Peptides against a protein of PDB entry 6GMG. Designs and how they scored, part 277

Target 1, 331 residues: chain A of PDB entry 6GMG
Amino acid sequence: DSDDRVTPPAEPLDRMPDPYRPSYGRAETVVNNYIRKWQQVYSHRDGRKQQMTEEQREWLSYGCVGVTWVNSGQYPTNRLAFASFDEDRFKNELKNGRPRSGETRAEFEGRVAKESFDEEKGFQRAREVASVMNRALENAHDESAYLDNLKKELANGNDALRNEDARSPFYSALRNTPSFKERNGGNHDPSRMKAVIYSKHFWSGQDRSSSADKRKYGDPDAFRPAPGTGLVDMSRDRNIPRSPTSPGEGFVNFDYGWFGAQTEADADKTVWTHGNHYHAPNGSLGAMHVYESKFRNWSEGYSDFDRGAYVITFIPKSWNTAPDKVKQGWP

## One batch from the design tools (peptide; made by RFdiffusion4, then SolubleMPNN)

Design b2_p22_3_s1 (from b2_p22_3, 8 letters changed)
Fold by OpenDDE base, seed 4:
Structure b2_p22_3_s1 (fold): chain B 331 residues (1-331), chain A 22 residues (1-22)
Amino acid sequence: as target 1 above (331 residues)
Amino acid sequence: SNAEKAELINNANKEAEEKALS
């Protein structure tokens, strides 16, 4: 069977979704049914429902990244990424901990590093920064005003991000957002934009010049957030999967989860939307499924990944792909 | 390309792992 990706067909604008099914604490549906939900709930431009375009359906068909792609309006660049790493925990566990039975030293170190990341704090940091950005955007009608507002907000909060270079992903993210420049998007008006969040899971051991052990069990030093800012340098993320640890074993290159701009204060109650694989209804992989998971389920990730980053980007306020409230499943 | 990278995504069999972690 061909594993070729197929673009899902168009769904009538007024077609209501079929019920989602529960799956391990998340809601699940086939991609075509998600398109129906998307058209009813998330498709709105200036308050008007839109049929998902062929281009958007094509983006969506790429799987987990497709969900983030269609909702953010661009392929994830992952430039403005945040995480939280407990250095003291890491050091203490390395010093006082011991490998488990059958666990190699490299495996132990990789595991300890993975466990030293705090997904909730990483997410919270991204939300904090997004909130600051949204305040800076609110009354700014040009980029200069936005940047000035942002610097003032950061100064008032004594945030280390105030010391970032003007060319850093933090300050350049808005200007590098295509929808910001679009006439029917931001139209170069920051006040028409809002910050949104998605997450990426990926493997730390991507350096091909490093040891095989790091590629198999993780690189404890890779993709750590900068102190104070929480920024993660994602430049070395090349979507390289974990190396097999046994014959026949294979790992996935990445996973993406869409959060958007939910206002739910309790992280555990937030909903993350993601897909399983590219849409191949006639192939061995089968049809793409879309999942709406709670934060706990999302943040747990898979053994394929030992890093989670929370990324900020921007969308026009006129889009409804990032509503204040996201309801899990259907109805 | 972005498309090429995206086509490598395959976590179809991760439900069992998620169940174990839940």
Scores: peptide ipSAE 0.026, ipTM 0.645, DockQ to the pose 0.088
Fold by OpenDDE base, seed 3:
Structure b2_p22_3_s1 (fold): chain B 331 residues (1-331), chain A 22 residues (1-22)
Amino acid sequence: as target 1 above (331 residues)
Amino acid sequence: SNAEKAELINNANKEAEEKALS
C-alpha cells in the first residue's frame, strides 16, 4: 500500500556509508546508507557538501524513480527519449521465425519486437546527442545562442535532429528545465548547464483501445524510435503496466536508472543507479534498496517491460549528482 | 500528481527476476 511510504530520516552530513554488498553482480544498499553516500559524493553544490534535504529524501523514497528524481532535481518528464530498433531484424524474424512451443502469435510478435531493440545503440545515441548538446551549451550565455550552436553542430554532423521543429522536445528541453531558470542553478545561462542521461523501462501495450493480446504480450509497433533521429514519442506512456497473462500475475509500471554524465567510453563499464520500490520499512515491501548496476545488468531489464528509452535532461554544472566518474558501491 | 503515480511503484518481484537473470 502506497500509504506505507515513509520518508527516510536525515543523515548527519559527515556520516560515512557502510559497505555496500554485492547483489547479482550489482552493488546494493539500503536507502539510508545511499543517502550517506550521496551526501559524501553527489551532494556538492558549488563544491560544498550538502545534507540531503527533507524534500530530496521524500523524492528518493518513491523508489526507482526517486533516484532519478533526486539526482536530476525534477520528476522525470521523459520527453527527450532515444532508442534503437533493428527494423530488418524484426521483419526477418517475423517472416522466418516461428512461435515457440506454447507461444501464441501475439506473444511471439511481442517478443520479437522486444528483442529487436538494441539497448547499447540506444544508449550510444543518447550519449552522442548529449555530447552535441554539451558542446552547444559550453559558450552559450542565452538560449538563442544555445539553439544557434545546437543547429550548427547538428548541421556539421548531418544529424537528422536538425530538421526537428523548434517546439520539439529536443529544442525546448533546456527552457523547460526548472533548474535552468533558478538563480542558484543555470540562472538562464546555458553555459551553466550540462546534459545528463537516465533510462526508463516500461510496457509497450498501454493502449486500452487495442487488443487484449497487445496489452498482455506487447504492441510491436508502439514506442519505436523515429528513423534517423532515434527519438521516441513518449506521449502515450501513461505508466500503465503489462496486463496479467495468468491469474495472480502482476507487473510493475516502470523502472528508472540514473546514469548522469559519466565519461566512461565503454558502455559495459558505466554504472546505473536505481531503486527497487518505495521506502516502506514498516510495511510489507520493506525498506527501499538502492542498486548500482553495470550497464549489462541494467539493460537486461525485467519481464515487466518490453521497452527501454534513454532520456536526456539538464542539470546545473554546480551540482555533483552527475560526475564524470561513478564508483560502484562503497568503499 | 506525479507523486501519486510514483507511489504505485512496486518492484517487489525484482529480486526474483534478478535471480533468474543471473
Scores: peptide ipSAE 0.025, ipTM 0.646, DockQ to the pose 0.089
Fold by OpenDDE base, seed 1:
Structure b2_p22_3_s1 (fold): chain B 331 residues (1-331), chain A 22 residues (1-22)
Amino acid sequence: as target 1 above (331 residues)
Amino acid sequence: SNAEKAELINNANKEAEEKALS
């Protein structure tokens, strides 16, 4: 119940974090301790530490999405999303594979579709595109210069994104970023911005007009990336959870993980920051916890979800919410 | 609203699932 959500209290700017707890390859802490770490490591604006504002603490209190929200500076819109899907694997497994014992045909098809997504390749595609965007942002002092640079970079790489419409989320993403327009942010100067990445896990079977089987076991045809570009149409994502397959079963609507702009080339060594649920210290859910997971731990997801997308957005270079290197846990 | 959707997140029991998947 949304009525139990509480905004975490302010933490003194100079308060150091308590040690994180290691758990199953990740580092875990309570939300108030994450605020302490955030103020020491990620809060910097123009090289100066900042106390997390009441507004930022309120954003953070919403759980997994709150971690991405506070670090990106805006609620996730998920418009510029990438994934990788192996169509040949999918077709081959459907043709030559068989349902497991007790598995329905719909469950089999949903599972095969889920397994045909490659999270690592999806992440790699997003990083590739973010790198192209960052090169285009460099030395561009207006949006027109940025777009011209972007088109040139795409042409040089023979990238299919060069054929996207001018109104595509790919080309409009920068202009639609609030921090780009802010005086203390980008101030309409693309060279002051950088591309960053977060990930969303969600359910494919969200169409209410579809069969009950698709809602329970997944829609094999939903939220596939476009060939060549890797773009995922997220317009049908309405944050609808998986339907129960048995009485008393319930599923979560989504999960978000923050990557930012880490330069670590090995995907397995990258750190993803996420939360478990909204902060309800006096409610049944309890206090919010924040996790710093390796890519393997993040990308595996949960049975609640059968899709993963890697999303690009932008933040000012003056922010330190997306450093080149992220250290897992504390100290 | 976006805020209402965010409040539906509940991964309180997901640690056990993660352990099973590891």
Scores: peptide ipSAE 0.029, ipTM 0.648, DockQ to the pose 0.087; fails the geometry check
Fold by OpenDDE base, seed 2:
Structure b2_p22_3_s1 (fold): chain B 331 residues (1-331), chain A 22 residues (1-22)
Amino acid sequence: as target 1 above (331 residues)
Amino acid sequence: SNAEKAELINNANKEAEEKALS
């Protein structure tokens, strides 16, 4: 029950983390120990180490989304999301493929759609766009300058995003970032901000007006990226979990993974930070655990989800929640 | 609220699923 959620206690600023534990190719630790690591590595504002505030600890306590929340400084809005979908593969498999033994047509279509998404290409697209945005942010001291730079960069790269509407999440993302407007953040100066990336796993079959089969096995047509841009319309994502396929079965509504602004060129070597559930040390779920996963472990996801999106947001450059290099585990 | 939605996250059985997939 959500009533069992507890905010983790404060950790002394100079307390070093205990070693992480290996867990299925990941580094895993309890939330309190992650707070210790966070304070040592990610807490810096203007180069100064900070204790995680009560508010930040409260955000973190919400589980997987809490990790992204505390590091991005805002609850994920998921407006600027990217994915990659192989339409040709999808069409070909639907036409020429066959359901597996015992697999329904709806289950087959849902599976084929899921398999037609390329997580690596989706991630790569988000990184490409984030890079363009970061170049546009450089030396831009007002939003107009940023937008002009962005359009120029997109034109130079012949990127389809140049044709997006001025009101699109792509162009409005910066202005809609609270930390951009904060005095101690961007202070309305784009050059003080940088683009960062997180990922969301979720279920495609969220339309309550759709067939039960789509809710159980996925909606093959939902949450596809737009051709050319890779943008995913996330407006219909209402955090509705997959419908049970058998009595007593339950699914999770979403998972979030924090990447930040790592510069590692090899996607397989990038580190994704995420949590398991809300912190309930005295409840049935127990203490929250934090995982640092390689991309392969993150991108595998769970059967609960058939979509993965890679989302761009912004944080102040003065924050160290998105360093160029992330080390998995501790030490 | 966003907070309410966040509280619905329950990956308690994910370790078991990971074991099954390994």
Scores: peptide ipSAE 0.025, ipTM 0.651, DockQ to the pose 0.072

Design b2_p22_3_s2 (from b2_p22_3, 10 letters changed)
Fold by OpenDDE base, seed 3:
Structure b2_p22_3_s2 (fold): chain B 331 residues (1-331), chain A 22 residues (1-22)
Amino acid sequence: as target 1 above (331 residues)
Amino acid sequence: SSAERAELINQAGKEAEEKARA
């Protein structure tokens, strides 16, 4: 019950974290200990450590989305999302493949669609676009200059994103970022901002007007990236979980993983920070745990989800929530 | 695994979204 959610207490600014524990190839800790790490490593504003505010602790307490929320400074809007889908693989497997023993046709098609997404290529595309955006930001002192730079960069790379409408999430993302307009943030200066990445896992079969089979086993045609751009239309994502396939089965609505702006070129070495559930220390779910996972552990996902998207947003460069290097666990 | 599922109850997302819009 959402009524069991508790805001974690404040941690002293100078309190060091306890060691993280290994969990399925991840580093795991309780949320209170993550707050301690966050204050030591990620809290810096203009080079000064900050205690996590009550508001930030409240955001964090919401679970996996809370990790992305506290580090990005806003609730995820998921508007600028990227993925990679192998259409040829999908068509070939549907044509030449067969359902497994006991697998329905709908289950087979849903599985084949899920397997046709390439998480690594989706992540690479988001990183490529974030890099282009960061170059466009670097010397731009107003939004017009940023947009002009962005168009030039895209033209130079012959990128299909150059054909997007000026009102598209791609071009409007900076303008729609609250921290860009904040005096202590970007102060309307693009050069004070940087692009950052997070990931969302979710269910494709969210259309209530569709067949029950699509809601149970996935919609093979939903949330595919546009050819050339890699953009995913997230407008139909309403945080609706997978429908149960058996009595008593339940699925979670989403998972969020925070990457930020790591410069590690090897995708497999990148660290993704995420939470398990909302903080309910006195409830049935218990205390929230925070995980720092390698890309392989993150991208594997869960059976609850058949889609992954890599989303770009912006934070002020003065924030240290997205450092170039992230160390897994503590110490 | 059932254990992994128990860890991912992110039901608080709707409440968070409502709070973020207010």
Scores: peptide ipSAE 0.029, ipTM 0.714, DockQ to the pose 0.423; fails the geometry check
Fold by OpenDDE base, seed 2:
Structure b2_p22_3_s2 (fold): chain B 331 residues (1-331), chain A 22 residues (1-22)
Amino acid sequence: as target 1 above (331 residues)
Amino acid sequence: SSAERAELINQAGKEAEEKARA
């Protein structure tokens, strides 16, 4: 029960982390030890190390979403989401492919749709867009200048995003970022902000009015990226988990992975930070653990999910929650 | 594996969302 959630205690500012442990090809540690690492590596504001506040520790305590929350400074809105979907592969496999032995038609269609998403291309698209946005943020001292720069950059690249409405999540994302408006954040100066990336894994079959089969095996038509832009409409994502296929089966509602603003060009070498569940040290779930996974481990996901989105948001450049390089584990 | 799934119970996400919207 969510009632067992506990906010992790404060860690001394100068306390060094204990070594991380290997777990399923990733580095793992308990949440309190992650707080120690966070304070040493990611806590810096204007170059000064900070203790994780009670509010930040509370955010973190919510599990995987908490990791993204504490590092982005806001609860994930998921409005500016990207993915890559191979429509030709999907159509061809549906037409020419066959269900596996014992596989229902709905299960087959759901699987084919899931397999038609390319996580690497989706991630690459988000990185490309984040790069364009970062260039547009440079030397832009008001939102109008930022938007003008952004449109110019998109036009130069012949990017379909140039045709998005001014009210779209793409153009409104900066103005809707709380830290952009904060005095100690962006202070309404785009040049003080940078684009960052996180990822969400979730279930496509969330429509309660749809067939039970779609809820169990996925909705092949849901949460596809728009052609040309790669934008995913996330408005129908309500954190509804996959429906059980057998009695007693349960699925997780979502997973979040924090990437930030790593400059590593090789996707396979990038590090994704995520949590397992809310912190319940005295409950049945136990203490929250934090994982630092390579892209392969992150992008594999779980059977609980059939969609992955890569989301862009913004943080102040003065924050060190999204450094150019992230080291997996400790030391 | 079933073991991997058991470790990723993120049920608290709904509460977080509700709190963030309040």
Scores: peptide ipSAE 0.027, ipTM 0.709, DockQ to the pose 0.429; fails the geometry check
Fold by OpenDDE base, seed 4:
Structure b2_p22_3_s2 (fold): chain B 331 residues (1-331), chain A 22 residues (1-22)
Amino acid sequence: as target 1 above (331 residues)
Amino acid sequence: SSAERAELINQAGKEAEEKARA
């Protein structure tokens, strides 16, 4: 029960982390040790190390979402989300494929839909858009200048995002970022901000009015990216987990992975930081663990989820929570 | 277990969302 959640204690600013443990191609550590690493590597504001505040430690204690929360500075809104879906593959597999032995039609369709998403292309799209946004931010000293730059960049690239409404999450994302308005953050200066990326894994079958089969096996039509833009309408994501298919089975509501603003061109070499569960050192779940996974390990996800979205948000450039290079583990 | 993890993450996520909205 969430009642067992505990805020991790403060770690001394100068305390070095213990070595991370390798685990199935990822680096793993307990949350307290991640705080130590975070303070050494990611805590910098204007080049100065900061102790993780009680508030930040509390955010972190919520598990996978907590990692994204502490590094982005806000609870994930998931409004500006991207994915890639191969419609032709989906249609062809539905037409020419057959359910596996013991697989229901609904299970087959859900699986085929899941497999028709390309995580790498989705991630690449988000990176492409983040790059465009970063160019638009670079010399923009007010929101109007940013938006004008953004539209010009999109027009030059013949990007379908240029046709999005001015009120769309795409154009409103910056103004809706609290740190953009903060005096010690962006101070309403777009050039002080940078685009960052995180990923959310979640279940497609969240519509309570839909069939039980969709809730159990996925909704093949849900959370598909819009053609041309790659935008995913996340408005229907209510953090509803997959429905059990057997008695005693339970699924997790979501997983979040923090990428930030890594410049590594090879997707497979990028590092994704995520947590397992809320911190409950005295509870049945135990202490929260933090994982630093390569993209392959992250993008594989879990059976709990059949959707992956790559979300863009913004942080101040003065924060070091999204460095150009992330090292996996410690040392 | 995956089930235990699922329930606990779900609850934590909901609480976090509620806290963030408050």
Scores: peptide ipSAE 0.027, ipTM 0.699, DockQ to the pose 0.724; fails the geometry check
Fold by OpenDDE base, seed 1:
Structure b2_p22_3_s2 (fold): chain B 331 residues (1-331), chain A 22 residues (1-22)
Amino acid sequence: as target 1 above (331 residues)
Amino acid sequence: SSAERAELINQAGKEAEEKARA
């Protein structure tokens, strides 16, 4: 029950976190202890530690999305999303593959579609685009200069994103970032901003007008990336969970993982920060836990979801919520 | 609201599934 959500209390600025617990290849801790770590490691503005504000603690209390929210400075809009889909694999498996024993045709098609997404290539595409954006930001002191630089970079790389409309989320993402306009943020100076990445897991079968089979087993045609660009149209994502396949079965609406701007070249060594549920210490769900997972642990996801997207947004360079190196756990 | 959307996050079932996959 959403009414059981509680904002975690303030933690003293200088309080050190307790050790994280290892759990199935990831590091785990309670939300209060994550706040302590966040204040020591990620809270810095212009090189100075900050106590997590009441507003930030409230954002964090919403669970997995709260982790992305507090670190990005805004609720995820998911407008600039990337994925990778192997169309040839999908067609080949549909043609030559067979349903497993007890698997329906719709279940088979949904599974094959899910398996045709490549999470590593999707992540790689987002990193590539973020790198291009960061180069475009570096010496741009107004939005016009940023857009000109971006177009030049895309032309030099022969990237299909150069053909996107000026109103596309790709070109409008910076101007639509609140922290870009803030005096203590970007102050309308692109060179003060950097691109960051988070990921969302969600269900493809969200169309209420579609067949029950698509809602239960996935829509093979939904939320595919555009060829060449890798852009995913997220406009139809309404946070609708998978429909139950049996009585008593229930699924979660989404999961969010924070990557930021890590420079680790090996995807498998990157760290993803996410939460389990909203903070309900006095409710049935209990206290919120925060996980720091390797890419393999994050990208594996859950049966609740058949889509993964890698989303680009922006934060001020003065924030330390997206450092070059992230250490898993504590100490 | 954005806040209302956030409240529907992550049931205990994910932990159970994670344990089953390990």
Scores: peptide ipSAE 0.025, ipTM 0.682, DockQ to the pose 0.073; fails the geometry check

